# Peptides against a protein of PDB entry 6O8C: the designs that were tried, part 54

Target 1, 262 residues: chain A of PDB entry 6O8C
Amino acid sequence: VGLRYEKISLPKIHPRYDLDGDASMAKAVTGVVCYACRTASTLLLYQELMRKGVRWLVELVKDDYNETVHKKTEVVITLDFCIRNIEKTVKVYEKLMKVNLEAAELGEISDIHTKLLRLSSSQGTIESSLQDISSRLSPGGLLADTWAHQEGTHPRDRNVEKLQVLLNCITEIYYQFKKDKAERRLAYNEEQIHKFDKQKLYYHATKAMSHFSEECVRKYEAFKDKSEEWMRKMLHLRKQLLSLTNQCFDIEEEVSKYQDYT

## One batch from the design tools (peptide; aimed at target 1 Y17 Q192 K195 Y202)

Design b2_p24_7 (made by RFdiffusion4)
Pose (drawn by RFdiffusion4):
Structure b2_p24_7 (pose): chain A 256 residues (1-92, 99-262), chain P 24 residues (1-24)
Amino acid sequence: VGLRYEKISLPKIHPRYDLDGDASMAKAVTGVVCYACRTASTLLLYQELMRKGVRWLVELVKDDYNETVHKKTEVVITLDFCIRNIEKTVKVVNLEAAELGEISDIHTKLLRLSSSQGTIESSLQDISSRLSPGGLLADTWAHQEGTHPRDRNVEKLQVLLNCITEIYYQFKKDKAERRLAYNEEQIHKFDKQKLYYHATKAMSHFSEECVRKYEAFKDKSEEWMRKMLHLRKQLLSLTNQCFDIEEEVSKYQDYT
Amino acid sequence: EEEEEEFREESDKELKEWLEEEQE
């Protein structure tokens, strides 16, 4: 979804010299830049937080991986150990009562369990190579896409907002005077241009740098999320497959 | 006074032209 904010544009700046109009205009412009500036700050937060989160979530899946492999090895030393019971040089030269019967069916399941465990390790390694630092789930898009604190985009907007704010404050004063002396009138008319220049620059900067890069980060994250849930579903299927093996071995562990 | 009135008219025209060009 991303941040739901309203898109607010600069009002039309009428060219006449009008002390009342210019004051009202400057106030409206300052307001729009504040909203743009404040919104630009939250966009940076959502990115910075997203990145702190993706970093953390990746490490958590590594814990779910290590937890699973810890039990896959924990169970193998039971399969290979309980196979050493019913399938060693102890169990099974002509013979008819030497145990080749209904226990041989369990030895068959245990052979298929030890072999099926083989491809578990093959799939388990494949996900480790995606969770690895250079793998195809690495959060490299996270540091490339979107804006950063080092970009200083908020403070850049803030510098322009200050120019605009100082002018608005002066335009209030001018409105209060109802008439401006000769030089002051001219300076006021120039500051009106400056105000418009600063504002359009701040607005276009907000659009082409903050929002454009933010949306690019937003789409990269939706894409990376699909990969992530796809891997988490696979790792989970490998975890359950182990508990199954533990369950089907913990039955045959108790014999007579 | 005449030079000041001519300058004010020229400045109003420049301001209007500049804001109209910048808005386009």

Design b2_p24_7_s1 (made by RFdiffusion4, then SolubleMPNN; from b2_p24_7, 13 letters changed)
Fold by OpenDDE base, seed 3:
Structure b2_p24_7_s1 (fold): chain B 262 residues (1-262), chain A 24 residues (1-24)
Amino acid sequence: as target 1 above (262 residues)
Amino acid sequence: EEKKEEERKKLEEEQKKFLEEAQS
């Protein structure tokens, strides 16, 4: 997903002096550079919006993480409480067994105890997974959003403004060429000025196109690629958090089955 | 006539400077 833009190129500029041709060429160049300015502005806007989106998503995922941690903590407390109660019960029945009383009940309680201990062991794995996620989200982690500030184009670069200045110069020459065309024939000095302005036009146009390509388009594409990669990773992480949450609920449900023995 | 020639020379010098700058 990204902004689609058309590849643009400058028209061929003929060295021959031709008032009609030069006016037409200048018009075309003006159009191309105008498109570059508009496109650069649009690309910048897209990136700024994406940066806002990235910041928002980071906060959202952090909230999800905190909720998962909270749920995990709750389950651990409940599980530990249940284990402690079962252990007390086991001790009582062990004392009774020494007096040759009911061995069958002790076996059942012991089995429950074993199951609870297994559940407790699984909590360690969940904790480790959460720690991994936390490390990835931390500053300097694999999912840090520092790239969003570094990559791409920024308003501070003044790329649109720079292109606009060049466009203004080009436009002035274009308007002069329209006037020259209307004169049908220029005096020698005016002809030489026209030729000189044509060279200026070419210079400004090439500078604009180079700047657009290298400082706008290229950087945008880099930003886009990084953003897509990062976004996929973030969405995957969110799914991992959901999985961990579900595991906590599953454990909680299992523990609830044994609460009658506590 | 002399004024026209001076203006022509000035323009030629400016054109040369521009071309040099554009190639740099």
Scores: peptide ipSAE 0.023, ipTM 0.569, DockQ to the pose 0.180
OpenDDE base, seeds 1, 2, 4, 5: peptide ipSAE 0.017, 0.022, 0.022, 0.022; ipTM 0.508, 0.566, 0.557, 0.566

Design b2_p24_7_s2 (made by RFdiffusion4, then SolubleMPNN; from b2_p24_7, 13 letters changed)
Fold by OpenDDE base, seed 5:
Structure b2_p24_7_s2 (fold): chain B 262 residues (1-262), chain A 24 residues (1-24)
Amino acid sequence: as target 1 above (262 residues)
Amino acid sequence: EEEKEKERAKLDEETKESLLKAQS
C-alpha cells in the first residue's frame, strides 16, 4: 500500500492572446505545479521513512537469525551429549548381552540410539537452511537492502527544490498576468512581453511536469514496487526462521524424553 | 539559497534558448 496521488495534467494553453483567459490559465498552472511540489515532497518523505523502516527490519531479522543460530547450537550440543551417553550405555549392554542378560533393555536403548541419530541427521538440513538465510541477508545477497539506497528519490536529488524554482517562476508570471488582466488592454510592447511570458510559462510548466513525472513519480513507483517485493521476501524469511526455531525446540523436546536413559 | 539561485539562473538561460529557438 503506497501513497495515493492524483494524476495531474496541465490545463490546455490556448495560443490566442486573451488577458482574461491567460490569467485564468496561469492560475490553474500555478495550482497544478504547486500540487506537484507538495506531492513530490510527500513522496520523498515517504521513501525516507520507508528506508528507516527497512534498516530497522533488517536489524530485527538479523537478531532473529542470531537467536535461531544460538538455539540450534544449543540443541546440537545437547543432542551430541545425549548420543555419546547412549552409545556408552549400548556398549555396556552389549557386553552384558553376551551372558543373555537384559536383552529387552538393550533393544530399547538401541532403538533410542537410532532415533537420536535420525534427529542428528536433521541438524544438517537446519544448518543448510540457516546458511542459505545467512547468504540471503549478507551484503550482495537477495535480501540485501542496497536497493533502498539506490531506488527512488533522495534529498540529494534536490527534486523538490528544482520544482520550487519552477513554481516561483510560474507564480511570478501569474501575478503579472493578473495585473495585465486588470489593465484590460495592453500597449503593443506590453502585449509582446505578455506573449513572451506566456511562452515562458508554458516552458516552465512543461519542464516542471516532466520533471515531476519522470524524476519524482516514476522513481517513487519503482521504489514502492521494490519495497513491496522486498518486504514480502523478508516476511517469508522471518517465517522460515520461526519454522527452524520450532524445529530446534521439537528436537530438544524429543531429546528430553530420552535423557532419563542417560 | 545559492544553489537555488544557480538553478534559477540555469533555468532562465534554458528558457531563453528554448524561446529563441521556438521563435526562429
Scores: peptide ipSAE 0.028, ipTM 0.610, DockQ to the pose 0.036
OpenDDE base, seeds 1, 2, 3, 4: peptide ipSAE 0.028, 0.028, 0.027, 0.026; ipTM 0.608, 0.609, 0.607, 0.605

Design b2_p24_7_s3 (made by RFdiffusion4, then SolubleMPNN; from b2_p24_7, 18 letters changed)
Fold by OpenDDE base, seed 1:
Structure b2_p24_7_s3 (fold): chain B 262 residues (1-262), chain A 24 residues (1-24)
Amino acid sequence: as target 1 above (262 residues)
Amino acid sequence: RRRRERERRELEEKQRKELLEAQK
């Protein structure tokens, strides 16, 4: 679940010269852009933490994979050993049968041999599944974490700093508009400067909001969506690994039943 | 203060130039 943030919008900027209205508007704009700065910082932090989590999960899943491969290998060795022993026993009993001895026991051992061979054939399916998982976890695989480094926002983008610069400009104008409001009436030249500052405020505010929306929010949302998708796939893969491990244990248990005959 | 003072001076200079051009 990603971070929740409130949708922000700039207040309406009236073209009319009004010292009280302009001060109030400037205050509101300052608040909005300030919120954008804080939000951008929070979104960045979240993404950085998620990137760390992604890297950690990749290593964890690789460990799970290696454990499964190890278990599979162990089972294969045990199974092959059991098969070889049963085959030797079958050969002995076949020789005895040629001398008209113990035909009933040969049938039982032969059935065990057939079952073991069936278990051995299932190992091929496990191996193929492990290879598929390995391919998916590979650097070029479908579960590669390259997206985590490409998508979203990064500290190097300096988005928060860029927004902060704009906020500083806006805040300066706001404080001036507070002073202008206190004067109640400006001289003609000061009125003209106030109008120019209002235009500058609008420009900075618009730039800040565009930057926030396009470079912070949008990229964050893209990162979030990709992270959720990737996470679901990774969790599914872990379940597959667990299933394969359990299959190995099941085979080992079956083989253990026949060890008494070897 | 310094910014507005600069902008005020620039505006005053512009008005002075416009006035001088209007007197020509």
Scores: peptide ipSAE 0.150, ipTM 0.748, DockQ to the pose 0.042
OpenDDE base, seeds 2, 3, 4, 5: peptide ipSAE 0.147, 0.150, 0.150, 0.145; ipTM 0.742, 0.747, 0.747, 0.742

Design b2_p24_7_s4 (made by RFdiffusion4, then SolubleMPNN; from b2_p24_7, 12 letters changed)
Fold by OpenDDE base, seed 5:
Structure b2_p24_7_s4 (fold): chain B 262 residues (1-262), chain A 24 residues (1-24)
Amino acid sequence: as target 1 above (262 residues)
Amino acid sequence: EEEKRRERERLDKETEESLLEAQK
């Protein structure tokens, strides 16, 4: 579950010169942009933690894959050995049958041989499945983690720092507007400066909100969506791998039953 | 006083236009 954040919007800025209203507006804008800075930082942290988690999970699944491949190889060796022994036994019994000896034992051994050959054929399917999993986990595969390095926001983007610069500019204007409010009435030149600062505040605020929306929120949402999709696929792959492992154990158990005949 | 009022109204209008332009 991704981080929940509240959608933020700038307060309505009235064009009319009003020292009390402008101070209140500037305070509200400062609060909104401050929230954007904190949210951007939190979103960045979440993504960095998720990237670490993704890398960890990839390595875990690769280890599980290698263990499964090792188990499969062990089973193949055991199965091949068992098949060779049964084939030798079949040849001996076939020679004995030519001399009119007991046919009942040959039938049972022949059935075992047939079952072992079926098990051997299933190994090809397991191998194909493992190859598919390997291809998906390989660089450039469907489950490669390259997206985690490309999608979302990164510390190198310095989005939080950029927002903080804009927040500082806005905060300075807010403090000036508090002083202006305290004066109750400004001289003509100071009034003009106040009006210009109000325009600057609006510019900085709009720039901050655009940057937050386009460079922080949008990219975060893309990363979140991609991570959720990737995670579902990885979990499914792990289930497939577990199934293959269980199949190997099942084959090994079945082969062990026939080792008493060799 | 009336000239000051007119000048304030003009500046308020200019500010309004600037804000509207910035919202586009």
Scores: peptide ipSAE 0.023, ipTM 0.622, DockQ to the pose 0.581
OpenDDE base, seeds 1, 2, 3, 4: peptide ipSAE 0.022, 0.022, 0.023, 0.022; ipTM 0.621, 0.609, 0.595, 0.614; seeds 2, 3, 4 fail the geometry check

Design b2_p24_8 (made by RFdiffusion4)
Pose (drawn by RFdiffusion4):
Structure b2_p24_8 (pose): chain A 256 residues (1-92, 99-262), chain P 24 residues (1-24)
Amino acid sequence: VGLRYEKISLPKIHPRYDLDGDASMAKAVTGVVCYACRTASTLLLYQELMRKGVRWLVELVKDDYNETVHKKTEVVITLDFCIRNIEKTVKVVNLEAAELGEISDIHTKLLRLSSSQGTIESSLQDISSRLSPGGLLADTWAHQEGTHPRDRNVEKLQVLLNCITEIYYQFKKDKAERRLAYNEEQIHKFDKQKLYYHATKAMSHFSEECVRKYEAFKDKSEEWMRKMLHLRKQLLSLTNQCFDIEEEVSKYQDYT
Amino acid sequence: ETEEEFEEFVEEQEEEQEKEEEEE
């Protein structure tokens, strides 16, 4: 979804010299830049937070991985150990009552369990190579896409907002005077140009730098999320597959 | 584009200032 904010544009700046109109215009412009500036700050927060989150979520799946491999090895030392019971040089030269019967069916399941465990390790390694630092789930898009604190985009907007704010405040004073002396009128007319220049620069900067990069980051995250949930589903299927093995071995562990 | 719009705005402001001077 991303941040739901309203897109607010600069009002039309009429060219006439009008102390009342210019004051009202300057106030409206300052307001739009504040909204743009404040919105630009939240966009940076959502990125910075997203990145702190993706970094953390990656490490958590690594814990879910380590937890699973810890039990896969924990169970193998039971399979290989309980196979050493019913399938060692102790169990099974002509013989007819030497145990080749209904227990041989369990030895068969335990062979298929030990072998099926083989490809568990093959798939388990494949997800480790995606969780690895260089793998295809590395959060490299996170540090490339979008804006950063080092970009100083908010304080760049803020510098322009200050120019615009100082002019508005002066335009209020001018409106109060109802008439401007000669030189002051001219200076006022120049500051009106400056105000428009600063505002359009701040607005276009907000558009082409903050929002454009933010959306690029937003789409990269939606794409990376799909990969993430796809890997989490697979790792989970491998975890359940172990508990299954633990379950089907904890039955045969108790013999007579 | 924003610079062209700014230049047009400055020209319109100058035309309005000339009209005010003619009226005066």

Design b2_p24_8_s1 (made by RFdiffusion4, then SolubleMPNN; from b2_p24_8, 16 letters changed)
Fold by OpenDDE base, seed 1:
Structure b2_p24_8_s1 (fold): chain B 262 residues (1-262), chain A 24 residues (1-24)
Amino acid sequence: as target 1 above (262 residues)
Amino acid sequence: SAEKEYKEFEEKMKKEEEERRRKE
């Protein structure tokens, strides 16, 4: 998941004084930088939306976690109750065994007790897994969403605005170059101004493109990569939670089979 | 860097201007 954008580059700027060529070049530069502005805005929007999505997903996963914990707790209570009842029954039958009665029944109940204890042991594993998940989701954990605030571009960076300022400067020069072209020939002073403006145009353009590439695109790509990685991990975590929940259900079902003996 | 490229461009512009002056 990510926005696709076209790679843009500045046209070749020739140092030669050419009114027609310079006007055409300026037009092209204006177009490129304009695209950069729009792209920067789009990239920013995407990131902001993704940040919202990240926050939402975190809350969702936390809810899943809490639900799993709740289910686990329920099963533990049920299991413990069943174990206690079976233990009482075992004691009764042991007393009867001393008088040579009900030996076969004692064996059956004892086997059930053993099975329940095994199930109880499995609960410890589930608990450990839940604790691990909790640690990963906790602040500073491996699945913390702090990266979403650190990576990428933010509205506060004002990248679009900065690019727009440069675009305005470039556009102004472009319009002047259109006028110059229309004159076909410039007086010496105007020619010198044109040359200086061309230099300024180049400076603004390169600054814009540098800013776009380094502050917008690069940071966006970093954000995108991090988001994809994080998202994959979060989805995997949800699967783990589901697995744990299912294990709890399985234990509960098995315990229910023995409730008739208690 | 943009600044470096700009300086290089400026130098090229100066050279071309000098060449033009020589041809007048």
Scores: peptide ipSAE 0.082, ipTM 0.664, DockQ to the pose 0.846
OpenDDE base, seeds 2, 3, 4, 5: peptide ipSAE 0.029, 0.033, 0.065, 0.071; ipTM 0.591, 0.613, 0.637, 0.655; seed 5 fails the geometry check

Design b2_p24_8_s2 (made by RFdiffusion4, then SolubleMPNN; from b2_p24_8, 12 letters changed)
Fold by OpenDDE base, seed 1:
Structure b2_p24_8_s2 (fold): chain B 262 residues (1-262), chain A 24 residues (1-24)
Amino acid sequence: as target 1 above (262 residues)
Amino acid sequence: KDEEEYEKFLKEMEEEERRREEER
């Protein structure tokens, strides 16, 4: 998952003075750097949108967590109530048993009590799992979204603007080289200026490509990789929450079977 | 790498210019 972009490279720049070749080269360089500017802008936009998505997902998962905790709490209350009631019943039947009455009924109720205590133990495991999830979602936890603010490129970096400045310089040289080509031959001084401008073009182009690669593409890729990893973990977490919720429902259903005895 | 290539390019341009001056 991520934006697809084409790998760009500068054309070969020949050191030989050639008005036709230099104009063609300058045109190609302009095209490449223009593409870099557009790509950098697109990559930036993607990251900004992803950051919004990350924040949204965090809130969604927190809501899911809170719902699960709420359900767990309800089940705990119901279970505890049922246990207390069955314990009272056990005590009554124990007294009756001392008088040689209702021994068979006491056995059944005691078995129910044992089952309820097992369910209570399972609820403790759910609580521990929820605490683990909470710790992972907490600030500084394994699923913290701090990376989304640190990784990648940001509007404040002004990478697109920096590239645009370089593109403008390159474009100016290209237009000059187009004029030079039309003249077919340059005077000595103009030839020297052309050669100097060719050096400048090379410098600007190289700077643009390095900036694009190191400050735009590389940082984007790092952001992308981290985002994908984080997203997988978050989706897994949501599945865990769903599983815990289902376990709570299962416990609630089981407890409901014994309510007739309380 | 890019800086090294640029420096190499500059040297090659100087050499090409020298060759042209010698051919005049």
Scores: peptide ipSAE 0.212, ipTM 0.780, DockQ to the pose 0.866
OpenDDE base, seeds 2, 3, 4, 5: peptide ipSAE 0.196, 0.195, 0.209, 0.201; ipTM 0.769, 0.769, 0.781, 0.774; seeds 3, 5 fail the geometry check

Design b2_p24_8_s3 (made by RFdiffusion4, then SolubleMPNN; from b2_p24_8, 12 letters changed)
Fold by OpenDDE base, seed 3:
Structure b2_p24_8_s3 (fold): chain B 262 residues (1-262), chain A 24 residues (1-24)
Amino acid sequence: as target 1 above (262 residues)
Amino acid sequence: SNEKEYEEFEKKMEEIEEEEEELE
């Protein structure tokens, strides 16, 4: 879920000296840059919250992984024990076969042994899958969260503060233009100052908008795209872990059917 | 692009100032 923001642009600045028009223009510019500041702050907050969420999800998935590994280990121990017991039983019955006794029972036990060995092979596949998942979650792996620290905007960039400084400069000029408007007519020197301030206003405004677009919006969008992709992959991985866990339970259930022969 | 626009703006402002001074 991404934040929706409106695309903003600066009003046209006319070079003509007009006290009423210049005051109105300055007001509009102040509004636009103010919106940019607020938006930049909101985008930054969103990214910081997402970074916290990413860290939380990583820990959650690691816990899921560890639980799956523990369950797998338990099943392996149980299965190995069952196989060893069945093998002992097979040896006993093979000795009895030398005297032509209990051939039917030997066949049944041998079939169980074969089934258990198949289950053991399946466990090997589960192990390989877990190793793959571990590699993906490891530092430098495909699902590492290093991107969350690299992409987007950060408080250390001071983007909001930089925009605020520019906004302050613009606002000061706007207030002066309001005063100038109230005077209706300016002396020559004051008129020249007004014209110079108008140029400064334009400079600050364009700088603010450029900074907002290039350093705030663009980086935010890149962060958002990467976060969405990463989240989808992590959710898929959790489903894989659940599948592996279920496979372990299935194996355990099958082994329990043969425990009466051990 | 912003620098070019600013330069154009400055030139236009200067032209307008010159015209206003001639009218006064």
Scores: peptide ipSAE 0.018, ipTM 0.470, DockQ to the pose 0.952
OpenDDE base, seeds 1, 2, 4, 5: peptide ipSAE 0.017, 0.017, 0.018, 0.014; ipTM 0.536, 0.488, 0.480, 0.503

Design b2_p24_8_s4 (made by RFdiffusion4, then SolubleMPNN; from b2_p24_8, 15 letters changed)
Fold by OpenDDE base, seed 1:
Structure b2_p24_8_s4 (fold): chain B 262 residues (1-262), chain A 24 residues (1-24)
Amino acid sequence: as target 1 above (262 residues)
Amino acid sequence: KNEEELKKFEKEMEEIEKEEEKKR
């Protein structure tokens, strides 16, 4: 998952004065830096969209958590009620046993009581698991989304705009080199200007490529890697919540079988 | 002309950097 982009590199810039070669080189450089600008914009957009997705997923998982907690609470209340009723029944039958009546019924009810207590113990495990999940989702937890705000590139970085400035400078030189090529031969002063502009072109191009690589691509890759890792963990957590919910339903179903005895 | 372009470039870069700093 992630945007694929082509690895770009600057063409070889020859130091030799060559009007045809310099125009061709300048064209190639312009193309490369133009691609860098577009790519930087695309990478930024991807990250912004991903950040929205991250926020959405956090909210979704929090909702899932709250639903699970609610269901767990419902089951606890039901289970506690059933336990209390069975305990009352056990006490009644114990009194009857003192007069040697209904021994078989007492055994059955006692077994139900034992089963209900086991179910109650399982609720403690569910609670512990929910607490763990809550801690992971909490601020500063292992599944905190703070990375989404820290990693990658942001609109505020103005990377696209910075690259565009450099592209404009490069493009201007390229157009001049096209004119120079058309002249076939430059006067001495114009030749010196051309050589100087070639140096500027190199400088701007190098700066653009460095900025693109270090401030756009590298940060994007870091964001991408972090997002993939985080996403996998979040999806796993959702599965855990579903499992806990199902456990609550299973307990509720089992308790319902014993309600007829209360 | 080339010096003016360099100065313009530098100014534009500085403006972008200042805008970035203001947004932090």
Scores: peptide ipSAE 0.025, ipTM 0.559, DockQ to the pose 0.021
OpenDDE base, seeds 2, 3, 4, 5: peptide ipSAE 0.021, 0.020, 0.020, 0.021; ipTM 0.556, 0.564, 0.536, 0.564; seed 2 fails the geometry check

## One batch from the design tools (peptide; aimed at target 1 Q199 Y202)

Design b2_p25_1 (made by RFdiffusion4)
Pose (drawn by RFdiffusion4):
Structure b2_p25_1 (pose): chain A 256 residues (1-92, 99-262), chain P 25 residues (1-25)
Amino acid sequence: VGLRYEKISLPKIHPRYDLDGDASMAKAVTGVVCYACRTASTLLLYQELMRKGVRWLVELVKDDYNETVHKKTEVVITLDFCIRNIEKTVKVVNLEAAELGEISDIHTKLLRLSSSQGTIESSLQDISSRLSPGGLLADTWAHQEGTHPRDRNVEKLQVLLNCITEIYYQFKKDKAERRLAYNEEQIHKFDKQKLYYHATKAMSHFSEECVRKYEAFKDKSEEWMRKMLHLRKQLLSLTNQCFDIEEEVSKYQDYT
Amino acid sequence: EEEEEEEEEREEEWEEWEEEMEEEL
């Protein structure tokens, strides 16, 4: 979804010299830039937080991986150990009652369990190569896409907002005077141009740098999330497959 | 003379900016 904010544009700046109009115009412009500035700051937060989260979530899946491989090895030393019971040089030269019967069916399941465990390791390694630092789930998009604190985009907007704010405050004073001396009128007219210049620069910066890069980060995250959930479903299927093996071995562990 | 030339330049710059803003509107 991303941040739901309203898109607010600069009002039309009418060219006439009008102390009342210019004051009301400057106030409206300052407001729009504040909203743009404040919104630009939240966009950066959402990115910085997203990134702290993706870093963390990746490490958590690594814990879910290590937890699973810790049980896969824990169970193998039971399969290979209990196979060493019913399938060693102890169990099974002509013989008719030497145990080749109904226990041989369990030895068959245990062979298929030990072999099927083989491809578990093959798939388990494949997900480790995706969780690895250079793998195809590495959060490289996270440090490339979107804006950063080092970009100083908020404080760049803030510098422009200050210019605009100082002018508005002066325009209030001018409105209060109802009439401006000669030089002051001309300076006021120039500051009106400066205000417009600063505002359009701040607005276009917010659009082309903050929002554009933010949306690019937003789409890269939705793409990366699909990959993540897809891997998590697979790792889970491998975890359950182990508990199954543990379950089907913990039955045959108790013999007579 | 210098003050009259500065006032004429300021009036020309202001008229050009008003025309650009009217065309933009």

